# Peptides against a protein of PDB entry 8YR4, part 273

Target 1, 309 residues: chain A of PDB entry 8YR4
Amino acid sequence: PRGSPALQLVVLICLGLMGLERALNVLVPIFYRNIVNLLTEKAPWNSLAWTVTSYVFLKFLQGGGTGSTGFVSNLRTFLWIRVQQFTSRRVELLIFSHLHELSLRWHLGRRTGEVLRIADRGTSSVTGLLSYLVFNVIPTLADIIIGIIYFSMFFNAWFGLIVFLCMSLYLTLTIVVTEWRTKFRRAMNTQENATRARAVDSLLNFETVKYYNAESYEVERYREAIIKYQGLEWKSSASLVLLNQTQNLVIGLGLLAGSLLCAYFVTEQKLQVGDYVLFGTYIIQLYMPLNWFGTYYRMIQTNFIDMEN

## One batch from the design tools (peptide; made by RFdiffusion4, then SolubleMPNN)

Design b2_p30_5_s1 (from b2_p30_5, 11 letters changed)
Fold by OpenDDE base, seed 5:
Order: structure tokens, then C-alpha cells, then sequence
Structure b2_p30_5_s1 (fold): chain B 309 residues (1-309), chain A 30 residues (1-30)
């Protein structure tokens, strides 16, 4: 942000906190492995208690429970509010200035409320996209790279390859299936708007409809429009389930292949039991941000479709 | 679940998109 050194410092602190989250994502599984190994070795209580306490503290900083964001993520989100507000206001003013540069004919052809709403949707979409790219896409890609490096260095090159292939296939299928779904979503939104416009026109002309006893005819036309909408909604929703199931299958296959390979190396005494638990925990931990990725990518596409209308 | 919170956030954003679309139509109706 040009003009406020305070907001620049906040951005740097947020980037530092993002780096800390990446370190926690590696350390938490390592400490969990160490607990399992210490339990297996029947280590002294003092060593175990210290390692457990350290793990719980790191887990509090990381979060990653269902519905719980970690302390570091919450602190980052809190500090980012001011940066987001600055960015949003800047985008809003740019859109507003651009709207004033548009021809008088464009303003006369559209209600001022509709124009301001298109501008607000546009602002929210761009701000949401930027926040998503910075706080979800980049960190997720970093976690994947760190994961590949970690597994390649500390386990075997085969584990790094499995993670690479699994994550690459997951991302590729997510993009391809999401682009395919965009067609169904556009068709659904167009039919929703058309159905809604018919309802509005019927309600605005209710006196005329009542005068001609055309209520049954308008209700039947609205019903036909709803049935057509629901047919498109079903395709959109079914395509979403297909995406989620495809993603789950890819992660499941990666987890299966890696878990079997890890179990084999444990039986050969090349890895410890704790390393099996580490691999499973780490893969599940990588999956959660990627599932958010598929969600926000869909949200971004929705917002872009809404800007094109 | 995070997936249900994301589905609720996507349903709340799809409800906020529907509520924005609802407010859109309520403003088109004004």
C-alpha cells in the first residue's frame, strides 16, 4: 500500500506470520512422530511430558481442527482487516471513477442503484480474489513444495514423487472440472435471473394480471421457469459432487499408495511406526487447504461470471 | 466440519450472493 508505512509494516508482519504457519505445518507432524516414538520406546515421563506440552503449544498456534483456525492464522486475519479495507476502498474508487468516465447513454440506460451494485460486486470480487491469492493459493503451493522437499530429504524420493503426483493431479483435475462446471453455473444464473425477472414483472403488473384473471397462467409460467431452473441447478450441484468425489478419490489413492509404501518400509525396519503416523497426518494436513482452494476457486469464478453480466 | 463451514460459508456466500441478488432485485423493484 503506497502512502502508509504503518500498513506496509502490517503487510510485512502478515507475511512473517505466513512463514511461521509454514514452519508450524512441518513441526507439528514431527513432534507428533516424536511422541509416538517415545511412547513406543517407553521413554521416561519427563521427556514425554515435555514433548507433549511442546506439541500442544505448537498445535494451538497452528490450529487445523474442524472449524478452528490457529492463533497465528487468527492474528494474521485480524491484522489484515485494515489492509483489505484499504484495498477495497481503492478498488471501489477506481470503479467509481471509471463509471463516471462512461458515456451518459450508459448511465441513462441503467438505474443508478444497479450500476452501484455492479460496482460493489466488482469490488468484493477483486478484493476477495486478492485476499484468496495471497492467503490461500500462495501458502498452499508453498506447503506442497515444502512437503515434497521434506519427504524427499527425510524419507525417500518415492514419497516426494507420490506427493508431487497426487497434488499435481489434484490441482489439474480441480481446474479442469471447475472450468467444465462454469458452463452449468452460467446457464443456472442466467435462468435464475430470467425466472426472477418474470416474477418481478408479474408482481409489478399484478393489477393487470388480476383484471384478466391470469393468475393461474402466470403461476404456471413461473412453475415452468422454476422447473427449468431446478434442472440446471441439479446439473450444477451434481457437477460439484462429482468434483468433490474426484478430489477425494485422488487424495485417497495418494494416501493409500504412500501409506502402503510407508508400512512396507516399517516392516523392513527402515522407518519407525511414528513415521507412518507422520505421513498420514501430513497428507491430511495438505488436503484441507487444497479443499479450500477448490471452494474459493469456485467462488472466484462465480464472482467473475457476475461481473460479466 | 470445515467442509460444512465452507459449505455454510459458500451457502452464506451463496446466501449472501442470493441475498445480494435479493437486494439487487429489491433495488430493481424500487
Amino acid sequence: as target 1 above (309 residues)
Amino acid sequence: SLLEEVRELLRSMSLEEREQEREELEEELK
Scores: peptide ipSAE 0.006, ipTM 0.368, DockQ to the pose 0.048; fails the geometry check
Fold by OpenDDE base, seed 2:
Structure b2_p30_5_s1 (fold): chain B 309 residues (1-309), chain A 30 residues (1-30)
Amino acid sequence: as target 1 above (309 residues)
Amino acid sequence: SLLEEVRELLRSMSLEEREQEREELEEELK
């Protein structure tokens, strides 16, 4: 943010907290590995109790697996509120000034309330997009890179390759299938708007419809429009299920290949039992943010299509 | 009446009536 040194400091603190989250994403699986190894070795209670307590504290800072956001993420989100409000207000004022520069004909063709709703949707969409890119996309890519480096350095190079191939294939298929489904979503939204317009026109012309006793005809036309909409909705929903299932299959295959390889190396005494648990925990941890990526790309596309209409 | 409020709400949602009100306002401004 240009102009406020206080907001610049808050941004730097938020970036530092994001770096701490990346460190926690590596440390939590390592401490969990160490607990499993200490349990396997029947280590003394004092060493085990300290490691468990440290793990629980790190897990409280990280969050994620317990269905709650971690303390570090909550603190980051809290500090970011002021930055988001500043950015939102700046975007809103830019949209508002641009609206005043538009032709009188554009303003007369749209109700002031609709123009403001477009401005609000636009501001929310841009601010949401920026927040998502900064807090979800970039960190997830960083976690994948850190994961590949970690597994390549501390495990056999085969584990780094499995993670690389799994995540690359997951991201590529997510993009390709999401672009493919965008056409079904656009067609659905266009048909929804057309169905709504027909319902409004029929209700506005209610007196004319009654005069010609055409109520049954208008109901049948509306029914046909609904059936056509539901056919497009089904394609949109089915394409989403296909995306989710494709993602699940890629992660499942990566988890299977890596887990079998890890189990083999444990039997060969090259890895410990804790390393098997670390691999499974780390892959699941990488998967959680990626599942949000598919959901948010959908939200972006909704908001963009809702602004074009 | 509730029917008039619903009609005003529906009128407020009609694109065609907004285009007509716009054409009328564009004619009054000329």
Scores: peptide ipSAE 0.000, ipTM 0.234, DockQ to the pose 0.020
Fold by OpenDDE base, seed 4:
Structure b2_p30_5_s1 (fold): chain B 309 residues (1-309), chain A 30 residues (1-30)
Amino acid sequence: as target 1 above (309 residues)
Amino acid sequence: SLLEEVRELLRSMSLEEREQEREELEEELK
């Protein structure tokens, strides 16, 4: 935000809070490990109570690991509202000024309500995309990198490799399957619009349809269009289930491999019981934001398609 | 629902068509 030092400060605070969320994502599993180790060692109540209280406080700050439910995330989102409003207004004014630079013929060929709806969609799309990139994509990638580094340094290199392979495969499959799904979604949306147009045309010509007693024929044509739409909708929905299941399998295999390896190293007394719990907790924390990645990647693609129109 | 959106689109189109028919009728009456 150029021109408002207050909004620049808010952006810096939000970036600082994002850094704090990354630190919390590492600290929360560590404190949970420490609790398990202290419980195993039958440590004195005072040390245990302090560690548990600290863990619960850190967990409150972090939230559910989705990066959206924690106190720090909520505070960031709250502070960002003013930055989002400034960005939205700036994009809206740029679109509006561009619309005024367009030829009168372009405006006469389009309904004012459609032009405004395109402007609103464009503004929401750009603002949503920027907010998504800054608050979901970058943090998720940072958490993955931090996770790989953490497991490579503090565990065996094999754990870092498992996390790297699991997350790389997860991201790759998410992108590939999402791009594949986009074809089905485009076909579905095109058929939805065609089905809608046919319904509108039939209803606009209602007098003609009624004059010819063609209501049953128009209903049957509409039914055929719905069946065709539902066939494409099914492909879109089934492809989403396939994406989610593929993601679940990749994470499940990564969790299985890493958990077995942790269990083995605990039996060999190379790791503590708390380290097993840390691994499981940390992998689940990495997974939670990634589950939304497929939805968000689709939102990005939709926003790009809506900006091209 | 798709029916409500179609009804709103038809209402908006029928209002604009009625406004156009009214403008055409007001031009024919001049």
Scores: peptide ipSAE 0.000, ipTM 0.252, DockQ to the pose 0.020
Fold by OpenDDE base, seed 1:
Structure b2_p30_5_s1 (fold): chain B 309 residues (1-309), chain A 30 residues (1-30)
Amino acid sequence: as target 1 above (309 residues)
Amino acid sequence: SLLEEVRELLRSMSLEEREQEREELEEELK
């Protein structure tokens, strides 16, 4: 971003975080291998517990199998909000200034295209939502139930309890935090519509604005409206990062508790090294579709609010 | 996350489409 050294620094930090994600993608498998080796060698509990804790910490930083919900990714996304807002505002102001140079006929044609695009987004969103509920939410809930049953029958009941508590807490927090986010999103959409209305009113009154040479005044009013919108957008986006980070933390705690317990039972020769691998793999596998659930519940909520307007 | 990336991609695509529409419009104005 030209003109803000602070935003340039944020971009450099985000690039550095992207490099860190790549390093984590290599380190996480290495630490996992080291745990498997230590379990096979029947290493002392202190060394094993340290390596397991380090692995879970690195996995918390990396996130789930996609890396998109790790602490580092969430921090990058959080920092990037201001860069995106700066870029968006700059483009919107350039377009708005350019529209004040164009004919009213072009603006009317574009408005029709935008209305069509909103309608098409609305219809595609409802169909996508129904498909998502059927093909992702229901299977994920089934996989959780199957997992609880499996771990309760074939492992110690403590593993089934850990999975149950982790997934129940994850789902509950996902719903509660998403409902809390609805308020910020509604406020954002209301301000977006108000900002758009101001732009439209300015362009509909283009002849009057041009007659009074008030173009600079209308651009400044639009800039102020965008700044107000971006303040609400930041709250919406930051609340989403908070949701993702909360989800990552819950899964991280479940993974920590279960991995330590599994490692302990392997040291006591009650479980095999393969059972440790199974537990870790299964928890990570359950996390991936649940992360999508949070994403699509957000999509549902978006599309529902976008259809109400 | 992926839907935020898809919304950021859809916003970046709407921004890239707005930049493309702007570039097309700047090319039509030249």
Scores: peptide ipSAE 0.006, ipTM 0.342, DockQ to the pose 0.043; fails the geometry check

Design b2_p30_5_s2 (from b2_p30_5, 14 letters changed)
Fold by OpenDDE base, seed 4:
Structure b2_p30_5_s2 (fold): chain B 309 residues (1-309), chain A 30 residues (1-30)
Amino acid sequence: as target 1 above (309 residues)
Amino acid sequence: SLEEEMRKLLRSMSLEERDQERKQLEEELK
């Protein structure tokens, strides 16, 4: 936001909080590892109690693995409200000024309030999408990169490779299957609009339909349109289930391979019991944001398609 | 296009208005 130093400071604080979330995503599994190791070693209560208290505090700051539910994320979201409002208002004013320049078409839109409401929905979509990219997509990619680096440096190159392959395959399949699914969704939306338009045209011509006693015929045509819609809806929904299941299988295979390898290294005394727990915790933590990535990518695609139209 | 979505929205609202007018006419005829 150019022109408000206060909002620039808020943006910098939000970026700092995003950096803190990334640090927490590394620290929380490390502290959990340390607790397991201290428990295994039967360490003194004072050391254990301090580590547990520190872990719980860090976990409160981080939240439930999605990053979005932690205190730091909530604080970031709260601070960002003013930045979002400023951005929304700026985009709204730009659209409004552009609509005023388009003076002839604006007067043809007799319902000025509806045009404004569409503009508001458009502005909220764009500002929401930008906020989404900055606060969900970029952090998730950063967490993956940090995870690969962490496992490569502190475990073994094989763990870094497993995480890299698992996450790369997950992202690639998510994109490919989502793009494939978008075709079914477009077809569904087109058929929904066509079915609605038929219902509209039948209702608008109700007097004519009644005069010709064609009510049963129009109902049957509408039924056929619904059946066609439901066939496309089923394909769209089934493709979502396939996406989710494919994602689950990729993560499951990555977790299996890495867990077996970690267990093997623990049996060889190359890793501690806590390191096994760390690996499982960290992989699950990386997965939680990724589960939403397909929804994010779809939302991005939808908003781009809706902006092109 | 934004114009086609606007036309669809306008068409959908014109239906809700016609359904309201029809309900009002059906209430006035009772």
Scores: peptide ipSAE 0.000, ipTM 0.260, DockQ to the pose 0.031; fails the geometry check
Fold by OpenDDE base, seed 3:
Structure b2_p30_5_s2 (fold): chain B 309 residues (1-309), chain A 30 residues (1-30)
Amino acid sequence: as target 1 above (309 residues)
Amino acid sequence: SLEEEMRKLLRSMSLEERDQERKQLEEELK
């Protein structure tokens, strides 16, 4: 934001907090590994207690593996409220000024309330999309890259390859299946709007419907519209379950392959028992933000569909 | 208007569904 040095400082602090979250995502599994190794070696209580206390503190900063619940993420979200409000207001004012520059014929032809609603949906959609891209997509891609580098350097090139293949397959399948399901969601939304329009038209014409005793006919038409909507909703929901299950299978296969390989290297004394636990915890931490990626690719698509309408 | 109240009700239901989906996602992550 060019207009306020205070907001620029807040953006820089938010970027610094995002960097800290990336460091925490690496450090938390490392400290958990160290606890398991110290427990296995029956290390002295003082070393164990310090490592456990440090781990719990880092885990409090990170949150429960959902990047959204950690202290650092909450602080970032809190600081970002002012930047989001400034950006939203700027986009709203630009749309409003552009609407006033439009010809009188456009204003006479469109209900002012629909235009305001399109403007509000458009601003919320753009601001939500931009905030999502910056705070969820980019950090998740960065965590994947950091994970591949970490496993390639500290374990073996085979672990880096497994993570790379699993994440690439996960992202590709998420995109392809989400694009495939978009047609069902568009059809559902179109039928929802048609069902709402029929309900509104029937209620606005209530006197005419009552005059002709057509109440039963309007109810049956509305029922048919609901059944058609529910059939499309079922396809949308079933396609989501298929996406989630496909994602879960890719995660499960990656976790299985990497866990077996890690167990093998532990049996050969090339890795410690704690390294097995590190791999499992780190992989799960990488996948948690990716589950949100599907939800937000849906949000992106919804926002694009809401901008096209 | 009755239309505006129905649109508010439909918006509140869509917000409640989003909050339920969010709670379910938060429970699956626990």
Scores: peptide ipSAE 0.006, ipTM 0.394, DockQ to the pose 0.043
Fold by OpenDDE base, seed 5:
Structure b2_p30_5_s2 (fold): chain B 309 residues (1-309), chain A 30 residues (1-30)
Amino acid sequence: as target 1 above (309 residues)
Amino acid sequence: SLEEEMRKLLRSMSLEERDQERKQLEEELK
């Protein structure tokens, strides 16, 4: 944000908090591993109690597991509200200025309400996209990279390779299947708008419809439009289930391969029992943000489709 | 699940955006 040093400081604090979240994502599994190892070794209660207390405190800062966002994430989100409002207002003013630069013919050909709606949708879409890129996409990619590095350095190169292949395949399939789904979503939205336009036109002309006793005909046309819409909605929803199931299979296969490999190394006494628990916990932690990635990527695509219309 | 609630919230925001788009289209057609 140019011109407000206070907002620049808030952005820097938010970036620092994002770095802290990345550190917590590594530390929480490590502390959980240490608890499991201390329990296995039957360590003294004082050492165990300190490690458990530290773990619970770190878990409170991180959040996750119960669907709660952590304290650090909530603090970041709270501080970001002012930055988002500044960005939104700036985008809105840029769109408004651009609309005034457009030809008088465009303003005469479109109702002012429609123009303002397109501008508001555009503003929401751009602001949502920017917030998503900064707070979800970039952190998720960072967590994947940190995970690959951590497993490659502290476990074995094989674990880093499994995580790399699993996450690369997950991201690639998510993009490809989501692009494929965009066609069904566009067709569904177009048919929804057409069905609605027919309903509104029929209702606005209700006197004419009543005069000609055409009520049954208009109801049947509306039913046909609904059936056509529901056929497209089913394709869109079924394609979403297919995406979710494909994602679940990729993560399941990665978890299976890595868990079997970890169990094997524990049986050979190359790894401890706590390392098995760490791997499972860390993979689940990587999966949660990635599932959000697929949801927000779909939201972004919706907003882009809505801007093209 | 929080994901289903946020998918419901994002679907409800997309449905509320669609219902706002819907209401705005109805107001623009009036």
Scores: peptide ipSAE 0.007, ipTM 0.388, DockQ to the pose 0.047; fails the geometry check
Fold by OpenDDE base, seed 2:
Structure b2_p30_5_s2 (fold): chain B 309 residues (1-309), chain A 30 residues (1-30)
Amino acid sequence: as target 1 above (309 residues)
Amino acid sequence: SLEEEMRKLLRSMSLEERDQERKQLEEELK
């Protein structure tokens, strides 16, 4: 944000809080591991109670593992509201100024309300996309990299490889299947707009429709358009289920492979029981933001497609 | 559930936008 030093400071604080979230994502599984190891070793109550209390405090700061519900995340989100509002207003004013600079022919050819809707959708999509990229995509990629490094250093290189392959395959399939789904979403939106236009035209011409007693014909044409829309909506929704299931299978296979390998190393006394719990907990924590990635990437694509139409 | 709620929210926002556009069109026709 150029022009407000206060907003620049808020951005720096938000970036610092994002760094703290990354540290918490590593520390919380470590402390949970330590609790399980202390329980297994029948450690003294004082050591166990201190570790549990520390874990609960760190878990309160982190939240549910999604990175969206913890105290640190909530504080970041709260501070970011002002930055988002400033960015939104700036983009809106830039679009509005640009629209006023456009030729009279463009203003006459498009209803002012449609132009404002394009501007609002444009501003919302750009600000949403930027916020999403900065607060979800980049942190998720950072958490994956940190996870690979952590598992490669403190476990075996094989664990780092499993996480790398699993997350790379997950991201690749998410992109490819989402691009494939975009075709169905575009077709659905085009048919929705056509169905809406037909309904509006029929309602605007209601006198003519009544004069020709064509009400039943217009209702039937509208019904056919709805059926066609629902067929496209079904394809869009089914393709979403397929995406989610594909993602679930990739994570499930990665979790299975890594959990079996971890269990094997625990049986060989190379790892402790707590390390098995750490691995499972950490993989689930990496998965949660990635699931949000698929949702927001779809939201972004929806907003872009809804701007193209 | 959360994705379905977000889709319901996005649909409700799209419906509210449609209802606002419809109200604006009804006000422009008056």
Scores: peptide ipSAE 0.007, ipTM 0.357, DockQ to the pose 0.040; fails the geometry check

